# Peptides against a protein of PDB entry 3ESW, part 77

Target 1, 322 residues: chain A of PDB entry 3ESW
Amino acid sequence: NNIDFDSIAKMLLIKYKDFILSKFKKAAPVENIRFQNLVHTNQFAQGVLGQSQHLCTVYDNPSWHSIVLETLDLDLIYKNVDKEFAKDGHAEGENIYTDYLVKELLRYFKQDFFKWCNKPDCNHCGQNTSENMTPLGSQGPNGEESKFNCGTVEIYKCNRCGNITRFPRYNDPIKLLETRKGRCGEWCNLFTLILKSFGLDVRYVWNREDHVWCEYFSNFLNRWVHVDSCEQSFDQPYIYSINWNKKMSYCIAFGKDGVVDVSKRYILQNELPRDQIKEEDLKFLCQFITKRLRYSLNDDEIYQLACRDEQEQIELIRGKTQ

## One batch from the design tools (peptide; aimed at target 1 Q311 Q313 Q322)

Design b2_p30_7_s4 (made by RFdiffusion4, then SolubleMPNN; from b2_p30_7, 12 letters changed)
Fold by OpenDDE base, seed 3:
Structure b2_p30_7_s4 (fold): chain B 322 residues (1-322), chain A 30 residues (1-30)
Amino acid sequence: as target 1 above (322 residues)
Amino acid sequence: SKEFQQQLELVNFLYETDEEFKKIVDEILK
């Protein structure tokens, strides 16, 4: 009975692998038609596609990684990581070191490197003058600001000196290494690049309700881990729904290897209506984009990623990683 | 092995969630 079970199990694993690989073959004509119709008829689908075209690839830039690593205080970062690892990490093996690195990067980024900018300081009055700033609205970038992928510029007037201060909302993460200030968008954008620069598997998570964060794939925990640079948060996916009592409808993760609906990880209560797209169409869309992102991968890479994807689905449905 | 057990868990999950794969497995177990 045991010999027969092992044989059956091996056969099932072969069939499983073959089945998975078959799903990542070239899209059938019917799938292409469905995809084209979906992105042309559904605005949410078009938005997800547009975001995937940027977020899935923009951070995979070796030149940017080099600039990041040259800009950060690596000596301080690794000194702190080594110190924390030496206290508690040796018993857990080498894979836990990366978790300590991400935790230190969260600390370093929030405490030492980047600043929250609700309102800019007055360019004339100097530091700690943001309280004197009145918003006048937003406008398009000027010729200099437009060089750094600036979509909009917030305009402020100083109540003390009357001068105008511009707060460009830069999307160029290299410019953010210079400015070192922003809101959740700038924080997440640059922090995603920082994590990628250390060779980590990272996803950018977009929430429809005006928040963004990261996920890091921990080899130690063998799962995707919530990472929010604004909150200096590691593995606390509940902070939005529970701590903030935030209402949310969609959380979509964008990475080099795929696009995944991760709403179930973060939307624990106060769920808003998911009425922007049919659930089946969203699932299809994410799978289709993911398939396209993996077209250049070999069968072993496809299989490993598919196993990871399925493990994530088990987690999201069954909550087993708690 | 731990890896083998994890793979079997994936097989079981796919069996429970994918009707096409369920048919393949059911045919093998007959």
Scores: peptide ipSAE 0.495, ipTM 0.934, DockQ to the pose 0.842
OpenDDE base, seeds 1, 2, 4, 5: peptide ipSAE 0.482, 0.476, 0.487, 0.471; ipTM 0.931, 0.931, 0.933, 0.928

Design b2_p30_8 (made by RFdiffusion4)
Pose (drawn by RFdiffusion4):
Structure b2_p30_8 (pose): chain A 322 residues (1-322), chain P 30 residues (1-30); non-standard residues A184 YCM
Amino acid sequence: as target 1 above (322 residues)
Amino acid sequence: DIETVKDELMSINEDEFLNHLKEEATKAAE
């Protein structure tokens, strides 16, 4: 009995596909209650649910993608990307070009395109002039800035001239293309959209302890890659936990293809208690949403995606890539 | 059930199964 593995191996891969295609089916009403309900037992759940709605479908918008592309200096971007590919791009330029592009976009965005804003500059006094602004709080948007999905307008008084500069907080990333300033918040909103506009596979990563950033899929490294525009950072998920020494509890990724707990990638010390939701319930929550996010996908798509997800679990469950 | 099948695939040939996941992940991104 030379036991035939190649037979048994080829078989199973077949059986596995059926198990997978079954998993991403229906929404049998049984687990539906578990969902509709959990969203009332727990707000961390309603939190994730709400954000999944604002953040997964939103950046897939051709109208926007085009405007961003019109607006960005593609000649400049691609020139530099090409210049860096010139100083050899790995023996296997095997979709490595895509990585060089993301890196250059980070540079352009930070060194060139968008600017940070703690207190705003005075609108009437010069440009370099923010530290003579004392804030008078926040309030609703006026008629004009109401158009751009704004909730809060921080207003400031200039002690040197008396005029009031205002700093609307927008969510319309197309508006940010114009204003070209802000904090992680909008830096990240626009940067996610920018990444999506090159047709990259992109995600919005949310840390409960007030920071946001991106994840991009590198076909060259065939895994998700951490991208943080504020820090012009490429593959440095440790940056928060170690370099900054920031304490963190949860990290959640959002995208067109799914919602995934990516905590393990980032919370690699200074771990805070995860006391917000039964860990079993969180797994369920993401799975149900990811499953929901895929009813209209076909079998080949449902499967290829589920494998990428699995590859990711092993990466997180373990301590490494591969 | 899925986890049992994954364990059986890992015991049969772990490297083949991991390579399979990587190939399917690359296809998913395209």

Design b2_p30_8_s1 (made by RFdiffusion4, then SolubleMPNN; from b2_p30_8, 14 letters changed)
Fold by OpenDDE base, seed 2:
Structure b2_p30_8_s1 (fold): chain B 322 residues (1-322), chain A 30 residues (1-30)
Amino acid sequence: as target 1 above (322 residues)
Amino acid sequence: EIEELKEKLKKINEELFLQYLKEESLKAAL
């Protein structure tokens, strides 16, 4: 009896697909109760939910993508990408072009487009006067600043002229295309939108210890890649734990298709206590939000994303085989 | 390219399925 192994394999793959799809069906009443209880009783869970409601959807705005593409020097960007691809990319195939694009966007954004603002320049004294600025504290936005999703405004006094300069912390990324300055929050916010505007799969990574960055899904590398616009960094997840010797507890990635605890990718040493939520409850929360984000997707999309998620989990468990 | 991607996805799915079978076999042995 010739065992038709190919027929058995096909049948097993069908059953496996159905099994995976069954995990993404509408949550059972018990899961909904668990979710509601968790977000009402745990402040960290409530924070993750609140962030997911914004970060998972805000960047999927076609009008914003158009404004970004109209604002960037696309001719310069593509010229540089084509130049680097022509040197080394042909040997690796067409999928590497997107990695070159992300690397050029990192360069362009840091070197040509956006500025770090530790302290603002004095509005009265002009450029290169930030050294003369003394922080007075923070206040709420005025009527104009409030139009651009501003939560707080840092207030500075010039030691030279005595005038007050406002540094509004805008959360509207379109306003950041105009202001072209900020700290890690503004950098990551606008850079996430920029990457999304090129049609890339991007996640926003929130670290509890006051840093934020991106992840990009590389089709060439077939994995999520660390991307930090502030550092002009591509595929260097170790920079925080090792190079900065930073202590961290949580890194959570927010994308259109899911919420993922990526702490294992970035917290390589100096781990702080993970005492904000039970590990099982965090895993449940991320999975529950991810299911909700996928409710409108078809079976093939759900299955492809589930396969991608499982590959990422395997990567995070095995560690980087260097 | 699409056929290569399908073949890669198929291999990934087969590997994931083999991993699943290993995990389920471990659960059934407990």
Scores: peptide ipSAE 0.025, ipTM 0.552, DockQ to the pose 0.048
OpenDDE base, seeds 1, 3, 4, 5: peptide ipSAE 0.013, 0.017, 0.017, 0.015; ipTM 0.418, 0.462, 0.433, 0.475; seeds 4, 5 fail the geometry check

Design b2_p30_8_s2 (made by RFdiffusion4, then SolubleMPNN; from b2_p30_8, 20 letters changed)
Fold by OpenDDE base, seed 3:
Structure b2_p30_8_s2 (fold): chain B 322 residues (1-322), chain A 30 residues (1-30)
Amino acid sequence: as target 1 above (322 residues)
Amino acid sequence: EIEELKEKLLKIDKELYLQYLKEQSLLASK
């Protein structure tokens, strides 16, 4: 009996697809109870859930994408992308063009578009006066600042003129298109929206130790790629642990299709205690939120995303064999 | 990619995978 290899291969693929899809079926009552208990009893879990409710969906706004694309110098951006692609990109195929685009957006954003604000300039004395600014503390937003999702305003006094300058910490990325300044939070927030506006698969990465960055899914590299707008960094996940010698405990990625613990990508040394939640509970939490985010997707979309997730988990376990 | 797919298949149905390997080996010996 000629064993039909094609039939066995097809049967294995069907069984595999069904197995994967079974993980994304409606949550069992026991899973819902576990989830509810976890988010009510664990503050870290509650924080991750709260962040997911915002960060996983806020950037999927077509109106914001239009405003971004109208605000950026697209002619300059595409001219530079085309120039770099023409040098080396043609040999690598069409999918590499998007990597060149992200690299140019990093350049453009840091060099031409956005400004780091350690201290604001004095509103009265004008440009390059931040050296004269003394911090007085933080305050709640005023009536105007409150229109732009502002939680905190840093207050500074000018040592030269004595006037007060307010530095509102806006969370509205559209307001950041106007202000063109901030710290890591404002940089990452607006840059995440910029990348999303080009139709890219993007995640917001939150680090518990007061830093934030992006990940972009490269179709050319077939993986999630580290992207830090503050550092103009592409595919350098080691910069925090190695170059900065930063101590870290958790890095959580938030995207439209899931929430993923990406700590293993970025925490290469100087790991802080992971004592905020049990590892099994964090894994369960991320999987449960991811499952909820995918509830409206079809079986083929779920399967493709699950294959991507599995490849990422393999990458995170094996480490980058660079 | 083929090796990773093989490992995945092994986790789902070891017997079916072993059958597949046995059959592939028989085709290569022909």
Scores: peptide ipSAE 0.034, ipTM 0.633, DockQ to the pose 0.063
OpenDDE base, seeds 1, 2, 4, 5: peptide ipSAE 0.017, 0.017, 0.016, 0.018; ipTM 0.493, 0.401, 0.444, 0.428; seeds 1, 4, 5 fail the geometry check

Design b2_p30_8_s3 (made by RFdiffusion4, then SolubleMPNN; from b2_p30_8, 15 letters changed)
Fold by OpenDDE base, seed 2:
Structure b2_p30_8_s3 (fold): chain B 322 residues (1-322), chain A 30 residues (1-30)
Amino acid sequence: as target 1 above (322 residues)
Amino acid sequence: ELEELKKKLLEINEELFLQYLKEESLKAAK
């Protein structure tokens, strides 16, 4: 009996696709109840939901993408990408071009475009006066600052002239194209939008221990790649746990197509207690939000994303096969 | 069994998976 292995394989692939698609159907009433109870009873779950409602959708704005592309020096960026691609990229195929683009965007953003602001310069004394600034605390935004999704304003007094300088913490990334300064929050916010403006698959990674960064899906590497604009870092997920010796508990990635606990990628040592939510409840929450984000996608899109998710989960479980 | 098949489908391309299915079938027929 010649077992038609090709027929069996095709049948298994069909059944597997149907099985995967069945998981992304509308949530059962019991799942909805579990979700509602979780977000109402667990503050961490509520926080993850709140972040997902913003971070998963805010960067998918075509008008913002146009403004970004009009603001950046695209001629310089593409010139540099083409130059690096011409050296080494031809041997690796066309898909590596996007990795070169992301690396150049990291360089351009840190070196040419955006500035770190630990303390603002004095508005009266001018440039390079941040050393003279004393923090007085934080307050709410004024009427002008409120136009740009500002939640808080840091207040500084100049030790030289005595004047007050305001450092508004803008959450509007278009305003950040003008101000071109901030800390990790502003850096990651604007850089996420920049990457999205080039049509890239990007996630915003929130760390509970006061840091944020990006992940980019590399078609060349066929995986999610760590990207930190503050550090000009590409594919270095170990920098926090190992290089900084940072203690961390949670890293959650937010993208248009899903919410994923990526803690295993970044928390390599010095793990803090994960006591904010039960592990099973966090897994359920991320899956439930991800399912909701995919409700409008077709079967082929759902299947492709589900395959990508499973590849990522395998990667996170096995660790980097060095 | 389905989860194991799923892992294998994700780890290998379709051709390698077909080869695996052939090998497993040969083991079961023994």
Scores: peptide ipSAE 0.012, ipTM 0.431, DockQ to the pose 0.059
OpenDDE base, seeds 1, 3, 4, 5: peptide ipSAE 0.021, 0.009, 0.016, 0.007; ipTM 0.445, 0.408, 0.448, 0.427; seeds 1, 4 fail the geometry check

Design b2_p30_8_s4 (made by RFdiffusion4, then SolubleMPNN; from b2_p30_8, 19 letters changed)
Fold by OpenDDE base, seed 5:
Structure b2_p30_8_s4 (fold): chain B 322 residues (1-322), chain A 30 residues (1-30)
Amino acid sequence: as target 1 above (322 residues)
Amino acid sequence: EIEELKEKLLKIDEKLYLEYLKKQSLEAAK
C-alpha cells in the first residue's frame, strides 16, 4: 500500500491550520476574567495594555501617511535606494530593495531630516546656544502645546539672556514633522510613522529602561529586524546590551497585528530583575492582546500571522540573531 | 519543507512525529 505521503501531508496541514485557528477564537470567559484581573491588579500589565491601545493602531492612519510622503524628499530617498540596489541588490532578488529603503530612511532621517535635542537652543539667542541652557524642571502643556498631544514641557533658562525656553514633548508625529527635533521618544514615534507610510510592517519597541526603537519585518530576511533611528542602526539588536552595556528588564514590541515580548532579542547580558509581572502572566497578556488585535482578520490572515509568530518564537529561543 | 513539516507535526502530535521518525528509520534501513 503506497502510503500517499502527499495526502497525509495535506491532511496534517489542514489539521494544523485548524489547531492554530482554534487558538485565535474569541477568548473563553475564563481568559477574559484572567485578563481583567491582571490589568486591574498589576500596574505593569495595565501599562502594557495602555501602550497597546495607542501604539498598535495610531500609525495606521492613511491621512498621516500622505502627509509624511508629501513632507519627505522622496526623489532623494529613491535615488539613493536605486543607487545602492543597482550595486548589490539585483543578485539577491527584488525583496532586498525594501531593506535598502529602510537603510536609506535611517540615513535620511538622522542626517538630513531630524535633530537630536538634549537641550533646546535659546529662543532669544538663536542657534547653537543649548550649552547656555539650564533645566528648571517640567510642567504641563499650555493651550497651544495641548493641541499636539503634549504630555509634558521641559523648561529651560538661558544663562546669557535669562529668558525661558520651552521644550514641549510632543506625541503628535505630524507636529514632529514640523519641529524636526527630539529625543528617543520623538525619534522613534515619527520614524515608526515614516516606515508605516511606506507600507512596511513595523513594530514599536518599548524598553522599560528609558529607550525605544522599531522593528521592521524584512521579507528578504524573513524575520523581524531591529531598527533604531537614533543610532541609524539596522539589524544590530546587541547594541544596547553589549555596546552600551545597558542593563534591561523588559522589551515589548507593539504592532497592528500583535504585542510581543522581544526581551530575548535585546537583553543578552546584564539582565535586571523581571519582577514587575509573572512570566506566565506577561505571556498570557501579550497573547490575549494579540488575539484581540486579530479578531477582524480572516482565517488565512490569522494562519499566516500565527506561522510568522511561531518562527519568531523559535528564533528568540534559539538565539539565531547571533 | 520537510523540516518545517516535522516541526509542525511535532507541535500537533508528538506521537505522530515519533511514528513518522520510526517509519523514516525503517525506510532508510531498506
Scores: peptide ipSAE 0.027, ipTM 0.491, DockQ to the pose 0.046
OpenDDE base, seeds 1, 2, 3, 4: peptide ipSAE 0.024, 0.023, 0.031, 0.025; ipTM 0.437, 0.504, 0.485, 0.508; seeds 2, 3 fail the geometry check

